# Peptides against a protein of PDB entry 5OK6, part 182

Target 1, 215 residues: chain A of PDB entry 5OK6
Amino acid sequence: ELPGLDSQWRQIENGESGRERPLRAGESWFLVEKHWYKQWEAYVQGGDQDSSTFPGCINNATLFQDEINWRLKEGLVEGEDYVLLPAAAWHYLVSWYGLEHGQPPIERKVIELPNIQKVEVYPVELLLVRHNDLGKSHTVQFSHTDSIGLVLRTARERFLVEPQEDTRLWAKNSEGSLDRLYDTHITVLDAALETGQLIIMETRKKDGTWPSAQL

## One batch from the design tools (peptide; made by RFdiffusion4, then SolubleMPNN)

Design b2_p28_8_s1 (from b2_p28_8, 16 letters changed)
Fold by OpenDDE base, seed 5:
Structure b2_p28_8_s1 (fold): chain B 215 residues (1-215), chain A 28 residues (1-28)
Amino acid sequence: as target 1 above (215 residues)
Amino acid sequence: DELDKKLAEIAKKEEEEKKKEEEEELAR
């Protein structure tokens, strides 16, 4: 049974546990399509439970670019295309109205940037390749706050690199040249890595030389 | 691009070196 309309409003919109609550790093937040959310606001503010303004099931279809990988459309804007809800508020709405059949929830994490917390709606998708097999890529998502060291470890794991093998990363830049990622302690953001960027893992030769010494 | 060609040439040389090492190991 649906809670009373005033109770629904208080659970979702309050500043302590609802939409207006402070962001905390590592917490999960969920996207809700803006038109559905506005329809829900109108319904609960109208005060009539039998109103024709009933929002129905949560439907995020307009936020997805495809129904296969459930990727978000590019260029979505908070407050225009979607609203962000903390996990508790999202789970209340889903329990009351349901989620459209077959649609996954759009879960995202709060990240800590140097001066602000934000929900990371678009993590960085990198194309990981080996220097000697550019045709076999692994697409992996990283936070902007992840270290280059994590990117390197992830590349080693995906390519089943042995612990004794020495490896380093290069990024293909917009000019089509390779920039070496020397510092593994900087973040993906500090390295200015972008979605769709090619990251090349170079493996050291048995003779102790690097393949890139021939470039 | 030119970089992709250079990387492909490196990969080819490494494959040729590896094949030569395997042939030398089989000949021992």
Scores: peptide ipSAE 0.070, ipTM 0.607, DockQ to the pose 0.896
Fold by OpenDDE base, seed 4:
Structure b2_p28_8_s1 (fold): chain B 215 residues (1-215), chain A 28 residues (1-28)
Amino acid sequence: as target 1 above (215 residues)
Amino acid sequence: DELDKKLAEIAKKEEEEKKKEEEEELAR
């Protein structure tokens, strides 16, 4: 059952638990398409529950690039294309209005950057490959705040690398050369890794030599 | 690119080395 319009507004827009609440690292936030959200605002502000301004189910279709992988369109702007809601507010709206059939929720995490908390709408998608099989990539999402050490561990796990095998990472740069990721403590952001970038996991040979020593 | 060719050559050598190890293991 739909709550009263004033109650809906207070619950979703309330600065303590709603849209205006402070961001906290690790929390889930959800994207809502801006036109739907504005339609909802107009509905709840109109004071008539039977109004022709009823927003219907949440429909985020315009935010997606495709309906197969449910990737977001590039270049979406907060406040123009979408609004961000904390998980509680999102779940209320979904319970009241529903979500368009077959559409996944657009869940994102709050990350902590050096001076700001931000909802990471666009995590970094890296193409992980082995040095000896460049044709087989695994696309994996990482936060900009994830360490290169996590990227390396994830690559080892995806490629079923045994614990005793030594591995290291290389990033293919824009010039088409390979930059070695020496420091595993820096973040994906600090390493300037970008979506679609090829990350090569090199495995040390049994003789103790590195394959790249032949380059 | 030139790098991809070098990496492909490395991969080919590793496959040849692996095949030799497998042949030596089968011969024991």
Scores: peptide ipSAE 0.062, ipTM 0.598, DockQ to the pose 0.866
Fold by OpenDDE base, seed 1:
Structure b2_p28_8_s1 (fold): chain B 215 residues (1-215), chain A 28 residues (1-28)
Amino acid sequence: as target 1 above (215 residues)
Amino acid sequence: DELDKKLAEIAKKEEEEKKKEEEEELAR
């Protein structure tokens, strides 16, 4: 049953789990398309449940680049294209109005940056390859807060590297050269890795030499 | 790209070394 309009507003905007609540690291937040959200605001502020301002089902279609992979469009701006809601507020709206058929929720995580919590709307998509088979890439998403050590472990897992095999990472830079990722304790952010960047996993030879030593 | 050529040359050498090791192992 749809709650009273005043109750809906209080729960979504001013509740303990409202849109204006403090961010907490590791929590899930959801994107809602701005025009739908503004129509909902107008509906609940109008005080008439039978109003022609009824927002209908949540429809985020304009935020997606494609309906196959459900990737977000690039360059979306909070407060212009979408609003962020805590998980509880999102689930309330979905329970009251529904979500467009076949459309997935746009769930994102709060990350801890050195001085601020932020909803990570755009995680980093890296292209993982082996040094000896550049034609077989694995696209993997990472948080900006993930370590290079996690990228290396993920690459090893994706390529089924045996535990005894020694491996290291290189990033292809914008100049087309390779920068070695020496420090595995720094983050993806600290390493300045970007979406679409090629990350090359080099495997050490049985003779103890590195393939890149022949470059 | 010059780097892509170097990486392709490394891959080709590794494939030749691997073929040679497999041929030597089959000849034992």
Scores: peptide ipSAE 0.062, ipTM 0.601, DockQ to the pose 0.771
Fold by OpenDDE base, seed 3:
Structure b2_p28_8_s1 (fold): chain B 215 residues (1-215), chain A 28 residues (1-28)
Amino acid sequence: as target 1 above (215 residues)
Amino acid sequence: DELDKKLAEIAKKEEEEKKKEEEEELAR
């Protein structure tokens, strides 16, 4: 059952639990398409439940670039294209109005950056490959706050690398050369890794030599 | 292009070394 319009407004726009609440690292937030959200605002502020301003089900279709992978369009702007809602507020709206059939929720995490919390709308998508099979890539999403050590562990897991095998990472740079990721404690952000960047996992040979020593 | 060629040469050499190790292990 739909709550009263004033109750809906208070649940979604309440500064303690709604849209304007403080961001907390690790929390889930959800994107809502801006036009739908504005239609909802007009409906609940109008005071007439039977009005022609009823927003219908949530439809984020305009935020997606494709309906196969459900990737966001590039260059979306908060407050222009979408609004961010905390998980509680999102779940209320979905329970009241529904979500478009077959459309996934756009869940994102709050990350801690130096001196700011931010909802990470665009995590980094890396192309993970082995040095000996560049044709088999695994696309994996990482937070900008994830360590290079996590990228390496993830690559080892995806390629079923045995625990005794030594591995290291290289990033293909914009010049088409390889930069070695020496420090595994720095973040994806600190390493300046970008979406679509090729990350090469090199495995040490049984003789104790590295394949790249032959380059 | 140049990097891809170098990596392909490495991969080929590793496959040849691995095949030789497997042949030596089967011959024991």
Scores: peptide ipSAE 0.054, ipTM 0.596, DockQ to the pose 0.883

Design b2_p28_8_s2 (from b2_p28_8, 16 letters changed)
Fold by OpenDDE base, seed 3:
Structure b2_p28_8_s2 (fold): chain B 215 residues (1-215), chain A 28 residues (1-28)
Amino acid sequence: as target 1 above (215 residues)
Amino acid sequence: SELDEKLKEIAEKEKKEEEEERRKELEE
């Protein structure tokens, strides 16, 4: 059931769980397409529930570049293309108006950077491969705040590496050479890893030598 | 790329070494 228009406005904009609430690390926020949100604002501010300004179902179609993987378009800007809502506010709007059939919610996490909290709209997509089979890649999303150690563990899991096997990572740089990721405690951000970057997992040989020693 | 070729050569060498090790283990 749709709440009264004033109640909707208070829950989404002025509530403790509204759009203007402080960001908290690890919390989920959701993207809402800007035009739909503005239509909703006009509807609830108009004070007439029977108004022709009814926004209909939430439709984020214009934010997606594809309907297969549901990837966001590049270069979307907060306040221009979308608004960010806390999970509670998002779930209220979905319960009241619905979400367009077949569209997934656009959920993102609040991350903590050294001097700022922000919603990470664009996590880093890495191409994980093994040194001995470059033709089989796994695309995996990571936060900029995730450690290189997490990337390594994820690669080991995806390639079903046995616990006794020793592994290490290399990143293919813009020059086409390989940079060794020595420190597993630094973040994806600190390592300057980018979306679409190839990450090679090298596995140590049974003789205790590394394959890359032959390069 | 040159890197891709080098990595393929390494992979082929490793495969031959593993096949030879398995053959030796079966002959013992």
Scores: peptide ipSAE 0.161, ipTM 0.693, DockQ to the pose 0.872
Fold by OpenDDE base, seed 2:
Structure b2_p28_8_s2 (fold): chain B 215 residues (1-215), chain A 28 residues (1-28)
Amino acid sequence: as target 1 above (215 residues)
Amino acid sequence: SELDEKLKEIAEKEKKEEEEERRKELEE
C-alpha cells in the first residue's frame, strides 16, 4: 500500500536516511533513472494521490546497454542520468511502485578512496587469461579498491590452480607490452588497471623457471 | 602483436615439452 505523499517524500529525501545521507563504505546504493525519479518527485509534491503524475513502476531501461548482461551504458552521470538511493530508500520505492518486470536492480557499493567515499558505479572489468592459453578469458569485475593480491587469487580460483603452483600477474599496457604486477598489496586503482584490460596469469614451470624468462 | 606471437611461441614450446615428458614417462 502506498503511504501518504508527505510520508513518501520524507522517507526517500530525508537527509538522515534518504538520498542525501552520508555515504558509508561497504553499504549498498541503487541507481534510479532520473526521469522516473523526477516524475515521482512531482507526484509526491503535487499533494494529489489521484494525479495524472503517478510515476508507475521504476524503469531503468535507458541506463542499460543490453538486457542480456544488464550492463550499464558508459558515461552515465549522477544527477543527469540517474540518482543514487541508499538500500532502504530503494526498497521502499520498489515496494510502493514496483520495478519493471524482469529488470534487475542496479546495486553498487560505497568504496573508500583517499579522502572520499564514493558509490562505485563502474567497477573495473578485467580479462583474466593464462599465459599459455590467451584464447580463454574470464571477465571479472573488481573494485578500484581491491588489491592485486585479490586479482591474483581470483585468477588462480578461476583457472583451478593448485595451491603449490606459483603464479604471478602481468598487465597488457596500451603499447601492447606486458607490465609485471610485482606488488600484490597495491590496489587496482594504484596499478592503473582499466576496464577491458588483459591480465595474464603466468604459472611457474615444474623446473622452477618462469615461461616469460624465454622472452 | 609481437607480444602475442611471443606468447604463442612460449605456449607451443611448453606443449611440446609436456608431450615429450609424457612420452618419456610412458616409455619408462
Scores: peptide ipSAE 0.166, ipTM 0.692, DockQ to the pose 0.891
Fold by OpenDDE base, seed 1:
Structure b2_p28_8_s2 (fold): chain B 215 residues (1-215), chain A 28 residues (1-28)
Amino acid sequence: as target 1 above (215 residues)
Amino acid sequence: SELDEKLKEIAEKEKKEEEEERRKELEE
């Protein structure tokens, strides 16, 4: 049963526990399509439960690039295309109005950047390859807060690299050259890695030489 | 890119070296 319109407004828009709640690192937030949310606002502010302004079920279809992988469209803007709700507020709206059948929730995590907490709507998707097989890529998602060391460990795991084998990373830059990722303690953000960027894992030869020394 | 070609050449050299090592190990 739907709660009263004033109660809905207070639960979702309450600055302490609702949409205006302070961001905390590691918490889950959810995207809601902006037009649906505005329709809901108009409905609950109108004070008539039988109003023609009833928003219906939550439908985020316009935010998705495809209905197979449920990837977000590129370039979506908070406040224009979507609103962010904390998990509690999202679950209330879903319980009251439902979610479009077969459509997954758009869950994202709050990350801590050096000066701000932010919901990471677009984690970085990197194309991991080996130096000796550029045609075989593994697409892996990373947070901007993940270390280059984690990217390297993930690449080693995906390519089944033996513990005794030495490896290092290179990033293909916008100029088409390779930048070596020397510092494994910096973040993906600090390294300015971008979605779709090619990351090359180089494996040291048995003779102790690096393949890239022949370039 | 010129870099992609150089990386392919390295990959082809390593593949030949590995094939030659495997051949030597099979002949022993």
Scores: peptide ipSAE 0.165, ipTM 0.693, DockQ to the pose 0.818
Fold by OpenDDE base, seed 4:
Structure b2_p28_8_s2 (fold): chain B 215 residues (1-215), chain A 28 residues (1-28)
Amino acid sequence: as target 1 above (215 residues)
Amino acid sequence: SELDEKLKEIAEKEKKEEEEERRKELEE
């Protein structure tokens, strides 16, 4: 059941769980397409529940690059293309208006950067490969705040590497050469890893030598 | 790239080594 228009506005905009609430690391926020949100604002501000300004179901279609993987378009800007809502506000809107059939929610996490909290709209999508099979990639999403150690552990898990096998990472740089990721404690952000970047997991040989020593 | 070629050569070598190891294990 749809609440009163004033109640809707208060819950979404001005509540403790409203749009303007402080970001907290690890929380989920959701993207709402800007035009839909503006239509909703106009509807609830108009004071007429029977108004022709009724927004209908939430439709984020314009934010997606594709309807297969539901990837976001590149270069979307908060406040221009979308609005961010905390989970509670999002769930209220979905409960009241519904979400377009077949569309997934666009859930994103708040991350903590050195001086600010931010909703990470674009996590880093890395292509993980083994040094001995560059043709078989695993695409995995990471936060900019994830450690290189996590990337390595994830690669080991995806490739079913045994615990006794020693492994290390290389990143293919823009020049087409390989940069070794020596420090596993730095973040994906600190390592300047980018979406679509190839990350090579090297496995140490049984003889204790590294394959890359032959390069 | 030259690097990609070198990595392929390494991969081919490792594959041959693994095939040889498997052959030895089957002969024992």
Scores: peptide ipSAE 0.158, ipTM 0.686, DockQ to the pose 0.842

Design b2_p28_8_s4 (from b2_p28_8, 20 letters changed)
Fold by OpenDDE base, seed 5:
Structure b2_p28_8_s4 (fold): chain B 215 residues (1-215), chain A 28 residues (1-28)
Amino acid sequence: as target 1 above (215 residues)
Amino acid sequence: GELDKKLEEIAKKEEEEKKKEKEKLEKA
């Protein structure tokens, strides 16, 4: 059953559990297309149960670049293209109005950066490859706060590397050269890794030499 | 080295494939 209009407004817009609540690291937030959200605001603020302003089901179609991988369009701006809702508020709206059939929720995590907490709308998509089979990439998403050690572990898992095999990472830089990722404790952000960047996992040879030492 | 050139060719090919896929999605 749809709550009363004033109750909907108070449930979604409140500063404790709604849209205005403080961000907390690791929490899930959801994107809502701005036009839909503004139509909902107008409906619940109008106080008239007149169906003329009824927002219908949530439809985020305009935020997606494609309906296959459900990737977001590049350059979307909070407060211009979408609003962010905490999980509780999102689930209320979905329960009241529904979500467009077959469309996934746009879930994102709150991350903690040195000076700010933010919802990470655009995680870093890295292209993971092996030094000996550069034609097979695995696209994997990482947080800017994830360690290079996590990137290395993820690459090892995706390529089914045995525990006894020694591996290291290289990043292709903007100049086309390879930068070795020596420190595995720094973050993806600290390493300045970007979406679409190629990350090469090098595996040590059985003779104890590295393939790159022969180049 | 030889690896840098191979990696450059691959990255260029993947960028071209991404661009073609993006163009296909924009034209669909």
Scores: peptide ipSAE 0.037, ipTM 0.469, DockQ to the pose 0.028
Fold by OpenDDE base, seed 2:
Structure b2_p28_8_s4 (fold): chain B 215 residues (1-215), chain A 28 residues (1-28)
Amino acid sequence: as target 1 above (215 residues)
Amino acid sequence: GELDKKLEEIAKKEEEEKKKEKEKLEKA
């Protein structure tokens, strides 16, 4: 059942779980398409529940690039294309108005950067490959705050590398050369890794030599 | 090194394939 219009406004905008609440690392936030949100604002501010300003179900279709993988369009801007809501506020709106049939929620995490918390709308998508089979990539999403050590562990898991096998990473740079990721303690952000970048896992040979040392 | 060149060649092929696939999608 829809609560009163003033109650909706207070819960979503001015509540302890409202849109303007402080960000906290690890919390889930959700994207809402801006035009729908503005229609909802107009509806609840109008004071008439029978108004023609009723927003209908939440529809984020304009934010998606495709309806198969539900990838976001590139270059979306907060406050222009979408608004961010805390999980509680999102769940209220979905319970009141519904979400478009078959459309997934756009959930994102708050990350902590050295000087700021932000919602990570665009995590880094890396193309993981093996040095000996470059034609078989695994696309994996990482946070900018994830370590290179996590990227390496994830690559090992995806390629079913045995625990006794020694592995290391290379990143293909914009010039087409390979940069070795020596430090596994730095973040994806510190390593300046970008979406669509090729990351090569090299496996050490049984003779103790590296494949790259023979080239 | 030689690995860089091999990986550059593979990367060029993948870019050419992506370009051909995009051109096929734009002509369909």
Scores: peptide ipSAE 0.031, ipTM 0.480, DockQ to the pose 0.030
Fold by OpenDDE base, seed 4:
Structure b2_p28_8_s4 (fold): chain B 215 residues (1-215), chain A 28 residues (1-28)
Amino acid sequence: as target 1 above (215 residues)
Amino acid sequence: GELDKKLEEIAKKEEEEKKKEKEKLEKA
């Protein structure tokens, strides 16, 4: 059963547990399409539950670029295209109104940057490849706050690299040259890695030489 | 860049070596 309209408003907009609550690193937040959210605001503020302003099911269709991979459109802006809700508020709205059939929730994580917490709407999608098979990529999402060490571990796992095999990363730059990622403690952000960037995992030869040393 | 082309050449050589090893195993 739908709660009273005032109760819905308080539950979703309350600054302690709702939309205005402080961000916390590692928490899940959800995107809601702006027009649906504005329709919901109008409905609950109108005071009539039988109003023609009933928002119906949550529909995020306009936020997706495709209905196959459910990727977000590029360049979406908070407050213009979508609102962010904490997990509790999102689950309340879904419980009350439903989510459009077949649409996945748009879940994102709060990340901690040096001076701000932010919901990371666009994680970095990297194309991971082996030095000896550049045609076979694995697309993997990383946070901007993830270390290069995590990228390396993830590449090793995806390629089933044995623990005794020594590996290192290279990034293909905009000039088409390869920059070696020497420091594994810096973040994806610090390394200026971008979505769609090719990351090459080089595996050390059994003779102790690196393939790139023959270049 | 130049390094990318060289890595592609290494990849091709390693694929050719693997094909030759597979062909040897299939003929053995």
Scores: peptide ipSAE 0.105, ipTM 0.613, DockQ to the pose 0.612; fails the geometry check
Fold by OpenDDE base, seed 1:
Order: C-alpha cells, then sequence, then structure tokens
Structure b2_p28_8_s4 (fold): chain B 215 residues (1-215), chain A 28 residues (1-28)
C-alpha cells in the first residue's frame, strides 16, 4: 500500500534521513532521473492520490549510455539530469512505485576528499595491460581515493603474478609517452589518472633487470 | 623509446579495430 502523500514527501525530502541529509563516507546513494523525480514531487504536493500526475515506475533510461553494460552517459549534472537519494529513500521509492523492468539501480558511494564528501558518480575506469602483452587489456574500476598500491595489487591479481615477482606501473599520458607511477601511496586522484587511461604493469626479469631499462 | 612505439602501434591497431567494428555495427 502506498503511504499518504505527506508521509512520502517527509520520508524522501526530510533533511535528517532524506535527500538533504549530510553525506557520509562509505554510504550508498542512488541516482534518480530528474524528470521522474519532478513528476513524483508534483504528485505528492498535489494532495490527490487519484491524480493524473501519478509518476509510474522509476525509469532512469535517459541516464544510461547503453542497456547492455548499463553505463552512465558522460557529463550528467546533479540537479539537472538526476537527483541523489540516500539508500533508505531510494528503497522507499522503489517499494512504492517500482523500478522499470530489467533496469538496474544506479548505486554510487560517498568518498572522502581532502576537504569534502562527494558521491562518486563516475569512478575511474583504467585499462590494465602487461608490458609484454599489450593486446590483452583488463578494464577495472577504481575510486579516485584508491591508492596506486591498490591499482598495482589489482593488476597483479588480474594477471596472476606470483608473489615473488617484482612489478611496477606506468601510465600512458596525453602526449603518448609513459609516466612511471613511483609513489604507491598517492591516490588515483593525486596521480591524475582518468577513465580510459592505459596503465602498463612491468614485471622485473629473472636477471634482476627491468624490461624498460633496455629501451 | 621502443615501448612508446609499441604502445603507439597498439593504440593505432585498437583504433582501427574499433573503427571496423563500428562500421560493421552501422551496416547491420
Amino acid sequence: as target 1 above (215 residues)
Amino acid sequence: GELDKKLEEIAKKEEEEKKKEKEKLEKA
């Protein structure tokens, strides 16, 4: 049964538990398409449950680039294209109205940046490759707050690198040259890594030399 | 270095493959 319209409004828009609540690092938030959300606002503010303004099921189709991988379109703007809701508010709306058939929820995490909490709508997708087999890439998502050390560990795991093998990372820059990622304690953000960037894992030779030192 | 050239050759091949795949999808 749908709650009363005033109860719906209070649960979703209330500043303590709703849309206007403070962000907290590690929490899940969800994207809702702006037109649907505005239709819902009009419905619950109208005071008539039988109104022709009923929003129907949540439909985020316009936010997706494709219906295969369910990737977001680039350049979406909060407050223009979508609204962010905390997990509790999202689950209430889905329970009341449903979600379009076959469409996944758009879940995102709150990250801690040096001076602000932000919902990370666009995590960084890196193309991981080995120096000796550049034709086999693994696309992996990372947070901007993830360390280069995590990128290196993830690359080692994806390529089944043995614990005794020594490895290091290089990033392909916009000029087409390779920048070595020396510091593994800095973040993906600090290293200025971007979506679609090629990251090369170099493995040390058995003779103790690096492949790149011969170039 | 030689690594940059290898990376350029691979990037060029991947761009050509993506272009061929896109042209195949647009003709289907």
Scores: peptide ipSAE 0.034, ipTM 0.485, DockQ to the pose 0.032

